# Ledger of designs, part 1: peptides against a protein of PDB entry 3B8E

Every score and structure here is a prediction.

Target 1, 230 residues: chain A of PDB entry 3B8E
Amino acid sequence: PFLIFIIANIPLPLGTVTILCIDLGTDMVPAISLAYEQAESDIMKRQPRNPKTDKLVNEQLISMAYGQIGMIQALGGFFTYFVILAENGFLPIHLLGLRVNWDDRWINDVEDSYGQQWTYEQRKIVEFTCHTPFFVTIVVVQWADLVICKTRRNSVFQQGMKNKILIFGLFEETALAAFLSYCPGMGVALRMYPLKPTWWFCAFPYSLLIFVYDEVRKLIIRRRPGGWVE
Unless a header shows other numbers, all headers, positions and changes below count from the first letter of the chain.
Peptide ipSAE is a variant of ipSAE made for these designs: the mean of its two directions, with the distance scale d0 fixed at 1.0 Angstrom where the peptide's residues are scored. Compare it only between designs on the same protein; published cut-offs may not carry over.
The geometry check fails a fold that doesn't show the stated peptide or that is severely misdrawn somewhere.

## One batch from the design tools (peptide; aimed at target 1 E121)

Design b1_p8_1 (made by RFdiffusion4)
Pose (drawn by RFdiffusion4):
Structure b1_p8_1 (pose): chain A 230 residues (1-230), chain P 8 residues (1-8)
Amino acid sequence: as target 1 above (230 residues)
Amino acid sequence: PPFYYPPP
């Protein structure tokens, strides 16, 4: 968000005070939960994991979580950013502009008068909103992530999907998300009431592609064991 | 519209 927030002055899609609520507030229990996920093979069948080569974090990881999924997620929440403005003052070709606040009203876009009324408000579309819908969309994509990373080589199909803990936390996350999105008050130091019917399902189209994506690769990694680029 | 916090 902040990167694009510079390349094209299209208003702060994700908030800072909003970031410190996902890794340190939302994906919390899920990250923990992952730990309780059980085996994946006869482990005591493999040579000790060398320490110099086979690491913990590496390209294999980063490339598949920063340069792959981390992107598909990105669109999703970025997409919802537009819809959150679109059904309010959509600038899919417009937007791109410094939104000052000492002016008050004197400007707008797409047939409007947004000002002191819609200036305290001109931002209420990202503050109380956008950030929120983007926020939720991130959680929404985090579902399939917290299930495509549940396994490392087996389809969630012929593999246990019985992580009682994860499941009851995948909700204990998705729920908090709502309570943090409708919390009558602290919503001040935070975001605001989204339109439950849709101000949620925005990223939903995406969470899928995620689950659908890596699910193939795993099954790709298999059908071709020695594997190629995958 | 109501003010939820004072404007800066």

Design b1_p8_1_s1 (made by RFdiffusion4, then SolubleMPNN; from b1_p8_1, 4 letters changed)
Fold by OpenDDE base, seed 3:
Structure b1_p8_1_s1 (fold): chain B 230 residues (1-230), chain A 8 residues (1-8)
Amino acid sequence: as target 1 above (230 residues)
Amino acid sequence: IPLLRPPP
């Protein structure tokens, strides 16, 4: 998000406060919950890790987590952002380089893609209206990320949802997201304006994609042990 | 806050 904001000079897609709410609010309990996950049923069939040669976190795991899943998460957030701005008169092409004038409080005649002029106050309302759905999109995508992190090789359907702390984490992050999105005064306090309930569904295709992608990956690993996908 | 629809 921040790299695209700098490179493309687009209006801020996700506020600093919303980033902090993700990193410290919604992700903390889910991350802790993984420490309580049951061992995979096949763990006793694996050779003990050689502590001198075998890394706990390998290059493939890093590439999967940050390179592939993280990219899909970012795409989900940006998709929601571009849809909201397009619905408010700002087409994606028009956003390129717009940040300079967008953030200038003395410019009150910034034109949208349709020639409508926007005051600084109106632009900030739209920006903060984007922050909340982007935040919610990340939370919804994080559901899939957390669920796929339950196992390395086994399907989630084989592992099951027995970790009560993980289920609590999913509930907690969702409840926190709803609280931050809809509690009166959050627009003033956190620059998170309330969103229409329909925006919660914008991330669902991406969450499903992440889940299906990882389940297919795990299926390939189970069918072809020692393949390039492992 | 109603999403400001683009002018028709």
Scores: peptide ipSAE 0.026, ipTM 0.667, DockQ to the pose 0.051
OpenDDE base, seeds 1, 2, 4, 5: peptide ipSAE 0.039, 0.024, 0.023, 0.019; ipTM 0.732, 0.663, 0.664, 0.640; seed 1 fails the geometry check

Design b1_p8_1_s2 (made by RFdiffusion4, then SolubleMPNN; from b1_p8_1, 3 letters changed)
Fold by OpenDDE base, seed 1:
Structure b1_p8_1_s2 (fold): chain B 230 residues (1-230), chain A 8 residues (1-8)
Amino acid sequence: as target 1 above (230 residues)
Amino acid sequence: LPLYRPPP
């Protein structure tokens, strides 16, 4: 988010407070829940891994997969951001380079893509209205990320959802996201304005994409042991 | 709520 903010000079897509809420709030319980995940059902059937060759390859491929998943997550957040701004009159192309005038409190006539003028206060309201849905988008794509992290090779359908702590983590992060989004005073305290319930669904295609991507990856690994995807 | 709705 910060790199695109600098390079494209767009209005701030994600605030520092929302980042802190992700790092300290929504990700903490889910991460702990993975420590309680059951061993993959096929561990006893797998041949001993060569500790030198198989670990390095697997770590590199896992790192690449997580990097790709992280890119999909970021794309989901930016998609939500661009949709909200477009619905408020700011098309994506118009946002490029707009930050300088957007953040200037003395300019009260910033035009949107349709020629409507926006005061500084109005611009900040729509900016902070983007921060909360971006945060919620991250939580929704994290559902998929947490679920796919249950296994390295087996399908989630083979592993099942037996980890009650993980299920609680999914509930907790969602409840926290709802609390931060809808609790009165959060706009003043955290610069997180309330979001329309419809914004929760903007991330669903990306969450599904992450899930399908990883399930396909795992399927390829199971069918082609020693392939470049393993 | 969106502050502005673009024309269709």
Scores: peptide ipSAE 0.025, ipTM 0.648, DockQ to the pose 0.042
OpenDDE base, seeds 2, 3, 4, 5: peptide ipSAE 0.023, 0.023, 0.023, 0.023; ipTM 0.630, 0.631, 0.634, 0.647

Design b1_p8_1_s3 (made by RFdiffusion4, then SolubleMPNN; from b1_p8_1, 3 letters changed)
Fold by OpenDDE base, seed 4:
Structure b1_p8_1_s3 (fold): chain B 230 residues (1-230), chain A 8 residues (1-8)
Amino acid sequence: as target 1 above (230 residues)
Amino acid sequence: MPLYRPPP
């Protein structure tokens, strides 16, 4: 999120403190839970391969998987960010390069995509309104991503939700998301304004799409081992 | 306060 904020010069989609809360609060428990995830039934049945080569491949695969998860989470967050800003009159194209004028407190006539002028206070309200649903979207996408990443080849339906620590982590991150979204003072402390319950559903189509895409991918891998999708 | 300002 912060890299795209710098590169695209868009309004800040998520506060740095909130990002730290994600990394330390929501990502850590699931990540630990994945470390204790039972290997795929197929991996557990395979004889231990060369532990040096397999550790390196596994570490590289884990790092790539976590990197991909992080990218998918960022995409989900940005999707929600752009939806909210678009619903407030700021189309994605108009946000490009807008940061300088957006963050200038002396400019009170920043126009949206429809020619409406926004005061600094109004812009900061909509910015901080975006922070909460961006965070919630990350959490909702994490539900799908963590479930998907339990297995490389097996369907979630085949592997099942056997890791109780993962399930606990999903509940913990959801509880944290609810706390940060609705606890009084979070707007001041974390620049996260209270979220309308309807915005929790904004991420669901995206999470579902990722889930379906990965299940289809895994299905293809199972049906065509050694194909381009592996 | 309404959290969202709808476009015109």
Scores: peptide ipSAE 0.020, ipTM 0.558, DockQ to the pose 0.054
OpenDDE base, seeds 1, 2, 3, 5: peptide ipSAE 0.019, 0.020, 0.018, 0.019; ipTM 0.569, 0.583, 0.584, 0.595

Design b1_p8_1_s4 (made by RFdiffusion4, then SolubleMPNN; from b1_p8_1, 3 letters changed)
Fold by OpenDDE base, seed 4:
Structure b1_p8_1_s4 (fold): chain B 230 residues (1-230), chain A 8 residues (1-8)
Amino acid sequence: as target 1 above (230 residues)
Amino acid sequence: IPLYRPPP
């Protein structure tokens, strides 16, 4: 989010504190889940014919897949951001380079894509209105990651500890999202304004996309010789 | 307290 903010000079999609909450709160559980999946996969795998090479290849494939999923997650967040701004009169093309004027408190006549003028206060309201649903979008797409991690292993029973960690993670992320979205004072403290429940659904197509992506990936792996046929 | 703010 911050990189695109700098490169495209768009209004800030997500606050720095919220990014920290994602990195330290929401991303930790998927990381732990993946670490446990790797550890348990290493324990359950018959010694690879070449442990070093096969482990390195598997780690690289997992890392690449996680990176790709992370890119889809980021796209989901930006999608929500662009939808909200578009519904408020700012089309994506108009947002490019707008940050300079957007963040200038002395400019109170910033035009949207339809020629409507926006005061600094109004612009900041819509900006901070974007922060909450961006965060919620990340949480919702991370649900897909957790579900994917759950489905990577065949036995629900053998995944008991992993499932408990995943369920706890889902609960923690959802509770954090609800807290940051609806707790009084979050708009002032974190620049996260309360979110209409409808915006929770904006991420669902991307969660589905992540799910489909991983299922296709798993299918490809299963069809390749040496893949886990589940 | 409304749980959501309508977009402006």
Scores: peptide ipSAE 0.028, ipTM 0.718, DockQ to the pose 0.064
OpenDDE base, seeds 1, 2, 3, 5: peptide ipSAE 0.026, 0.022, 0.025, 0.027; ipTM 0.666, 0.633, 0.664, 0.673

Design b1_p8_2 (made by RFdiffusion4)
Pose (drawn by RFdiffusion4):
Structure b1_p8_2 (pose): chain A 230 residues (1-230), chain P 8 residues (1-8)
Amino acid sequence: as target 1 above (230 residues)
Amino acid sequence: SPHSIPSP
């Protein structure tokens, strides 16, 4: 968000005070949960994991979580950013502008008068909103992530999907998300009431592609064991 | 035609 927030002055889609509420607030229990996920093969069948080559974090990881999924997620929440403005003052060709606040009203876009009323408000579309819908969209994409990373080489199909802990935390996350999105008060130091019917399902179209994507690769990694680029 | 966002 902040990167694009510079390339094209299209208002702060994700908030800072909002970032410190996902890794340190949302994906918490899920990250923990992952730990309780059980085996994936006869482990005591493999040579000891060398220490100099086979690392923990590496390209294999980063490329598949920073340069792959980390992107598909990105669109999703970025897409929701527009819809959160669209059904309010959509600038899919417009927007791109510094939104000052000492002016008050004097400007707007797409047939409007947004000002002191819609200036304290002009931002209520990202503060109480956008950030929120983007926020939730991130959580929403984090579902399929917290299931495509549940396994490392087996379809969640012919593989246990019985991580009692994860499941009951995948909700204890998605729920908190709502309580953090409708919390009557703290919503001040935070975001605001989204339109439950849709101000959620925005990223939903995406969470899927995620699950659908890596699910194939795993099955790709298999049908071709020695594997190629995958 | 500005759109108002309700507050609690």

Design b1_p8_2_s1 (made by RFdiffusion4, then SolubleMPNN; from b1_p8_2, 4 letters changed)
Fold by OpenDDE base, seed 2:
Structure b1_p8_2_s1 (fold): chain B 230 residues (1-230), chain A 8 residues (1-8)
Amino acid sequence: as target 1 above (230 residues)
Amino acid sequence: KPKVIPLP
């Protein structure tokens, strides 16, 4: 997200504090889930394969998969950002290079894609309105990740305790998202303005996309073990 | 005339 912000010079899609909340709050649960999945896969391998080589391969596979999923998550966040700005008169093409004028407090006549002039205050309200739904989008997309982790485990019996961890993770992320979105003062403290409930649904297409992506990936792995998709 | 888009 930050790289696109620098390269495209668009208005800031996600605040630094919000990024930290994503990295520390939302990414921890998937990481823990992955660590448990890896440990389980190692336990289920009955044959003494070289434990160092198998662990390294599995770590690489997991890292690549989550790297790809992370890119889709970022795309989901940016989609939400662009939708909000477009609904407020700023089409994606118009945002390119706009940051300099957007962030200037002395420019109160920044035009949108339709020729409407926006004051600095109005622009910042829209910007900070984008931060919260970006975060919420990541959380909603991560729901799909947690569901995906559940589907990788073929053993229903070993899933019990790990399912509790996944459910707890879902609850924690959702509670954090609700807290950051609706707690009084979060707009001032974190530059996260409260969301209309409708914005929670903006991420759902991307959650579905991630789910489909992972199912296709799993299908390819099952059909061609040792392929590049691993 | 530019459409006035309401602020969220």
Scores: peptide ipSAE 0.024, ipTM 0.643, DockQ to the pose 0.220
OpenDDE base, seeds 1, 3, 4, 5: peptide ipSAE 0.016, 0.022, 0.017, 0.010; ipTM 0.592, 0.598, 0.586, 0.589

Design b1_p8_2_s2 (made by RFdiffusion4, then SolubleMPNN; from b1_p8_2, 4 letters changed)
Fold by OpenDDE base, seed 4:
Formats: structure tokens, C-alpha cells, sequence
Structure b1_p8_2_s2 (fold): chain B 230 residues (1-230), chain A 8 residues (1-8)
């Protein structure tokens, strides 16, 4: 999110502290999962046929999976961000390069895509209104990813501890999302304004899309074993 | 509250 903010010069989609919380939370779950897999592999007396290569392949697969999940989550957050801003008169194309004028307190006549002028205060209200739904979208997408992971039966039997860690991580992220969204003072402290319940549903179409995409991918893999989609 | 821009 912050990289796209710098590269595209768009209004800040999510607070830096919240991004750090997501990154730390998202990185901790894989790290703990890897640590437990190593511990479970050490408990399982079956000597890996090649302990170095099999551990490296598993670590790479996990790292790639979590990297891909993180990218999908970021895309989901940005989707929600663009939807909110579009509903508030700022089309995605208009946001490109707008940051300079958006963040300038002395410019009170920033035009949206429809020619409406926005004061600095109004712009910041919209910006901070985007932060909470962006974070919530990430959490909702993570729920979908968990469901997708649970539907992978062949990995579920090997992932007993991974599933517990994932569930725990999702619980922590959900608790954090609820805390950041509904705790009094978070709007002042973290610039995360309280979320109307309707905005929670903005993430669901994207989560459904991910679910459908993964099911279609699984269907293709099942019909064409050894295909390029693996 | 999100500033709901009235639809054009």
C-alpha cells in the first residue's frame, strides 16, 4: 500500500501503523506455521527423503503462497479503496498524481472527477474513512483465504497445526479489526474512522471472486493434472 | 460518515 502510494502519488490508502500491524500479523502466521511444521516434521520419525531439499521446497512453497496471498489481500484493499473514493466522486484515474494537491492544506478547491470542489478537511475525512474499510477488507479476504485453504483436503491432513495457527491468526486479525474499527478514540489515534456496517459488505464480492477463482483453478488442475496452472 | 456525493 505504501509503495503504491509513493509510486502512483495517490491519497494515502491506509495508515502506516495499520500497514505495519498487517505486515507483522501476516508475517507472524507463516513464521509460526513454519516453526510448527519443522517441529511436527521432527516429531514425525519419517526421515524426509531429502531433508534439505524437502524443507527448502516446503519453505519456498509456503513463502510463495503467503506472498501471493499478501498480494491478493493488498489488491482487495485497494479495490475497496478505489470503490470508496469512486463513490465519493474520485475515479481511479483522477487519483493518480492527486496526492500533492490532496495533502496540501492550503488548497481547498481540489476538484473530483465530477467537478465538485473539496476542502482539505473534507478530503481528509474521506481519506481516513478509507483506512478502516481497507483494513477490514484485508481481514475479510483473509477469511476467504482460510476457507480456500480448508477446502484443500490433501493439505488439510498435513496441516493440522497450520490450520490452528491460521485460525488463531485470523482470530487475532479479526479481533484487531474490531478493536481498530470500533474502539473509541481510534479515529484520533490512528486516523481510522468508525466503519458503517454496510462497508463490511464491500469486501464480500472480492472474497467471492477469489473463492470462485480458486475453485475454478482447482477444477482445471483436477481436469488437467500437470498443467501450467499448478 | 462518508461524504456521499449525490449521484449526478
Amino acid sequence: as target 1 above (230 residues)
Amino acid sequence: KPVVIPEP
Scores: peptide ipSAE 0.010, ipTM 0.554, DockQ to the pose 0.121
OpenDDE base, seeds 1, 2, 3, 5: peptide ipSAE 0.008, 0.010, 0.008, 0.008; ipTM 0.500, 0.535, 0.530, 0.518

Design b1_p8_2_s3 (made by RFdiffusion4, then SolubleMPNN; from b1_p8_2, 4 letters changed)
Fold by OpenDDE base, seed 2:
Structure b1_p8_2_s3 (fold): chain B 230 residues (1-230), chain A 8 residues (1-8)
Amino acid sequence: as target 1 above (230 residues)
Amino acid sequence: KPVPIPLP
């Protein structure tokens, strides 16, 4: 997200504090789940196959999958960002290079895509209105990740421990999202303005996309077990 | 033209 902000010079889609909350609050659960999955995979593979090669392949496959899912998550966040700004008169193409004028407090006549002039204060309200739904979008797409992990054909025992961790993670992420979105003072403290409940649904197409992506991936792996080792 | 009401 931050790289696109720098490269495209668009208005800031996520505040620094919001990014930290994502990294520390939401990304911890995937990291823990990965650590448990690796540990459980190591416990189950105690049969005499060469543990180094099979572990490396599994770690690489998991890392690649999470990397790809992370890209889809970022796309979901940016989609929400562009939708909000478009609804407020700023089409995506107009946002390119707009940051310089957008962030200048002395320019009070920044035009949107329809010729309406926006004051600095009005622009910042819209910007900070984007931060919260971007964060919420990440949480909602992470729900899909948790569901995907639950549906993995691992042993019932592995699924049980993972399911408890995943459920706890789901609850923690959702509680954090609700707290940051609706707690009084978050707009001032974190530059996250409260969201209408409707914005929670903006991420759902991307959650579905992640689900479909993973099911297709699993299907390919099941049909061609040797093809992803190369 | 619908004045884009900043969605709070």
Scores: peptide ipSAE 0.022, ipTM 0.609, DockQ to the pose 0.222
OpenDDE base, seeds 1, 3, 4, 5: peptide ipSAE 0.018, 0.018, 0.019, 0.017; ipTM 0.591, 0.594, 0.594, 0.565

Design b1_p8_2_s4 (made by RFdiffusion4, then SolubleMPNN; from b1_p8_2, 4 letters changed)
Fold by OpenDDE base, seed 4:
Structure b1_p8_2_s4 (fold): chain B 230 residues (1-230), chain A 8 residues (1-8)
Amino acid sequence: as target 1 above (230 residues)
Amino acid sequence: KPVKIPLP
């Protein structure tokens, strides 16, 4: 999010602290999962055919999967950000390069895509209003991704610890989302305005889309083993 | 229509 903010010069989609919380939270679950997979692989006396290559391949596959998940999550957050701003009169194209004028306190006549003028205060209200739904969207997408990851690994149904890690991750992310969204003072401390419960549902279509996409991908892989979709 | 009211 911050890189796109710098490159595209768009209004800040999410606070740096919240981004750090997401990155730390999302990286911890994979790291713990990998640590437990290594521990479980050491308990499972089945010598991997090549312990170095098979562990490296699994670590690379997991790293790639989590890297892709992180990109999808960021895209989901940005989608929500663009939807909210578009509904408030700022089309995505109009946001490109707008940051300079957006963040200028002395410019109180920033025009939206429809020629409406926005004061600095009004712009900041909209910006901070985007932060919470962006974060919640990421969390809801993470739920879908975690469920998808669970369904990809037939072995996860056999490994009770992986299920506990996934459940713990879901709980942690949900608790963090609830804390950041509804704890008093978060609007002042983190520039995250409280989220109406209805906005939680705005992320669900995106999570459903990801789920459907992954199921379709799996279906294609099952019907055409060795295809380009793998 | 554009609304000057934050949606969330």
Scores: peptide ipSAE 0.033, ipTM 0.626, DockQ to the pose 0.278
OpenDDE base, seeds 1, 2, 3, 5: peptide ipSAE 0.024, 0.022, 0.025, 0.018; ipTM 0.615, 0.650, 0.622, 0.575

Design b1_p8_3 (made by RFdiffusion4)
Pose (drawn by RFdiffusion4):
Structure b1_p8_3 (pose): chain A 230 residues (1-230), chain P 8 residues (1-8)
Amino acid sequence: as target 1 above (230 residues)
Amino acid sequence: SSPSFPSP
């Protein structure tokens, strides 16, 4: 968000005080949960994991979580950013502008008068909103992530999907998300009431592609064991 | 056409 927030002055989609509420507030229990996920093969069948080559974090990881999924997620929440403005004052060709606050009203876009009323408000579309819908969209994409990373080489199909812990935390996350999105008060130092019917399902179209994507690769990694680029 | 948002 902040990167694009510079390339094209299109208002702060994700908030800073909002970032410190996902890795340190949302994906918490899920990250923990992953630990309780059980085996994936006869482990005591493999040579000891060398220490110089086979690392923990590497390209194989980063490329598949920073340059792959990390992107598909990105669109999703970024897409919801527009819908959160669209059904309010969409600028899919517009927007792109410094939104000052000492002016008060003097400007707007797309047939409007947003000012002291819609200036304290002009932002209430990203503060109490956008950030929120983007926030939730991130959680929403984090579902399929917390299931495509549940396994490392087996379709969640012919593989246990019985991580009692994860599951009851995948909700204990998605729920918190709502409570953090409708919390009557602290919503001040935070975001605001989204339109439950849709101000959620926005990223939903995406969470899928995620699950659908890596699910194939795993099954791709298989049908061709020695594997190629995958 | 300026939508409004409620305050808590």

Design b1_p8_3_s1 (made by RFdiffusion4, then SolubleMPNN; from b1_p8_3, 6 letters changed)
Fold by OpenDDE base, seed 4:
Structure b1_p8_3_s1 (fold): chain B 230 residues (1-230), chain A 8 residues (1-8)
Amino acid sequence: as target 1 above (230 residues)
Amino acid sequence: KVIKIPDP
């Protein structure tokens, strides 16, 4: 999110502290999962055919999978961000390069895509309104990822401890999302305004899309074993 | 058209 903020010069989609919380939370769960997989693989006396290469390949595949999941989560957050801003008159194309004027306190006549002028205060309200739904969207997408992981038959047997860690991580992320969304003072402390329950539903279409995409992918893999989609 | 800021 912060990289796109710098590169595209868009209004800040999510606070740096919340980004750090997501990155740390989202990276810790995979890291712990990998550490437990190594420990479980050492308990599972099946000598990997080549312990160094097969472990490295599995770790790389898992790291890539989690990296891809993180990118999908970020895309979901950005989708919510663009939806909120579009509903407020700022189309995605209009946001490109807008940051300079957006963040300028002395410019009180920033035009939206429809020619409406926005004061600095109004712009900041909209910006901070995006932060909480962005974070919640990531959490809701992570729920979908959990469901997708549970539907992987071969991984359910291997991931007994991983599933517990993943569930625990998602619980912590959900608790954090609830805390950041509904705890009084978060608007002042973290620039995260309280979330109306309706905004939780904005993420569901994206989560459903991910779920459908994964199910379609699984269906293709089942019908054509050895295809490029693996 | 005053685009109402969706309430957070």
Scores: peptide ipSAE 0.028, ipTM 0.595, DockQ to the pose 0.196
OpenDDE base, seeds 1, 2, 3, 5: peptide ipSAE 0.020, 0.021, 0.021, 0.015; ipTM 0.574, 0.574, 0.582, 0.547

Design b1_p8_3_s2 (made by RFdiffusion4, then SolubleMPNN; from b1_p8_3, 5 letters changed)
Fold by OpenDDE base, seed 2:
Structure b1_p8_3_s2 (fold): chain B 230 residues (1-230), chain A 8 residues (1-8)
Amino acid sequence: as target 1 above (230 residues)
Amino acid sequence: PVPVLPDP
């Protein structure tokens, strides 16, 4: 998200504090889940036929899959951002290069895509209104990721422990999202303005995309067990 | 212009 902000010079889609909350609050649960999955795979005494190569391949496949899912999550956040700004009169093309004037507090006549003039204060309200739904979008797409991890054909025992970690993760992320979105003072403290409940649904198409992506991936792996080892 | 997401 931050890289696109720099490259495209668009209004800030996600605040630094919000990014920190994602990295420390939401990304920690997947990391712990991965660490547990790796530890559980090591505890499952099925001696891999070649422990070094099979562990490396599995780690690379997991890393690649999570990297791809992370890209889809970021795209989901940006989609929500662009939808909000478009509904407020700023089409995506108009946002390119707009940051310089957008962030200038002395410019009070920034025009939107329809010729309406926006004061600095009005622009910042819209910007900070984007931060919360971007964050919520990430949480909602992470729900899909966690659900996908639950549906992996792992042993019933692994599913049980993963289920507890997954449920805890879902609860933690949801609680954090609710806290950051609706706690009084978050607009001032974190530049996260409160979100109407309807905006939680903006992420659902991307959650579905992640689900479809993983099901297709699983289907390919099931049909060609040897093809991804090359 | 009024933000589409008014303060709750």
Scores: peptide ipSAE 0.018, ipTM 0.615, DockQ to the pose 0.290
OpenDDE base, seeds 1, 3, 4, 5: peptide ipSAE 0.012, 0.011, 0.013, 0.014; ipTM 0.527, 0.541, 0.594, 0.598; seed 1 fails the geometry check

Design b1_p8_3_s3 (made by RFdiffusion4, then SolubleMPNN; from b1_p8_3, 6 letters changed)
Fold by OpenDDE base, seed 4:
Structure b1_p8_3_s3 (fold): chain B 230 residues (1-230), chain A 8 residues (1-8)
Amino acid sequence: as target 1 above (230 residues)
Amino acid sequence: KPVKLPLP
């Protein structure tokens, strides 16, 4: 999010603290999962055919999967951000390069895509309004991604600890999302305005799309083993 | 007043 903010010069989509919470939360669950997979692989006395290459391939596949998940999550958050701003009069194309004028306190006549002028205060209200739904969207997408990951690994049904880690991760992310969204003072402390329950549903179409896409991908892989979709 | 998220 911060890289796109710098590169595209768009209004800040998410606060730095919230980004750190996402990065720490999303990186911890994979790291713990990997640590437990290594521990479980050491308990499973089945000598990997090549212990170095098979562990490295699994670690690379997991790292790639989590890297892809992180990119999909960021895309989901940005989708919600662009939807919210578009609904408030700022089309995505208009946001490109707008940061300079957006963040200028002395410019009170920033025009939206429809010619409506926005004061600095009004712009900051809309910006901070985006932060909470962006974060919640990431969490809801993470739920879908975790469910997809659970369905990809037939072995996860056999590995009770991975299920506990995934459930714990889901609980932690949900608790964090609820805390940041509904705890009094978060609007002042983190510039995250409280989320109406209806905004939780804005992420669901995206999560459903990811789920459908992954199921279609799995279906294609099952029908055409060794295809380019693997 | 909680700044109501502008409804999309």
Scores: peptide ipSAE 0.023, ipTM 0.655, DockQ to the pose 0.096
OpenDDE base, seeds 1, 2, 3, 5: peptide ipSAE 0.020, 0.021, 0.023, 0.018; ipTM 0.627, 0.626, 0.602, 0.624

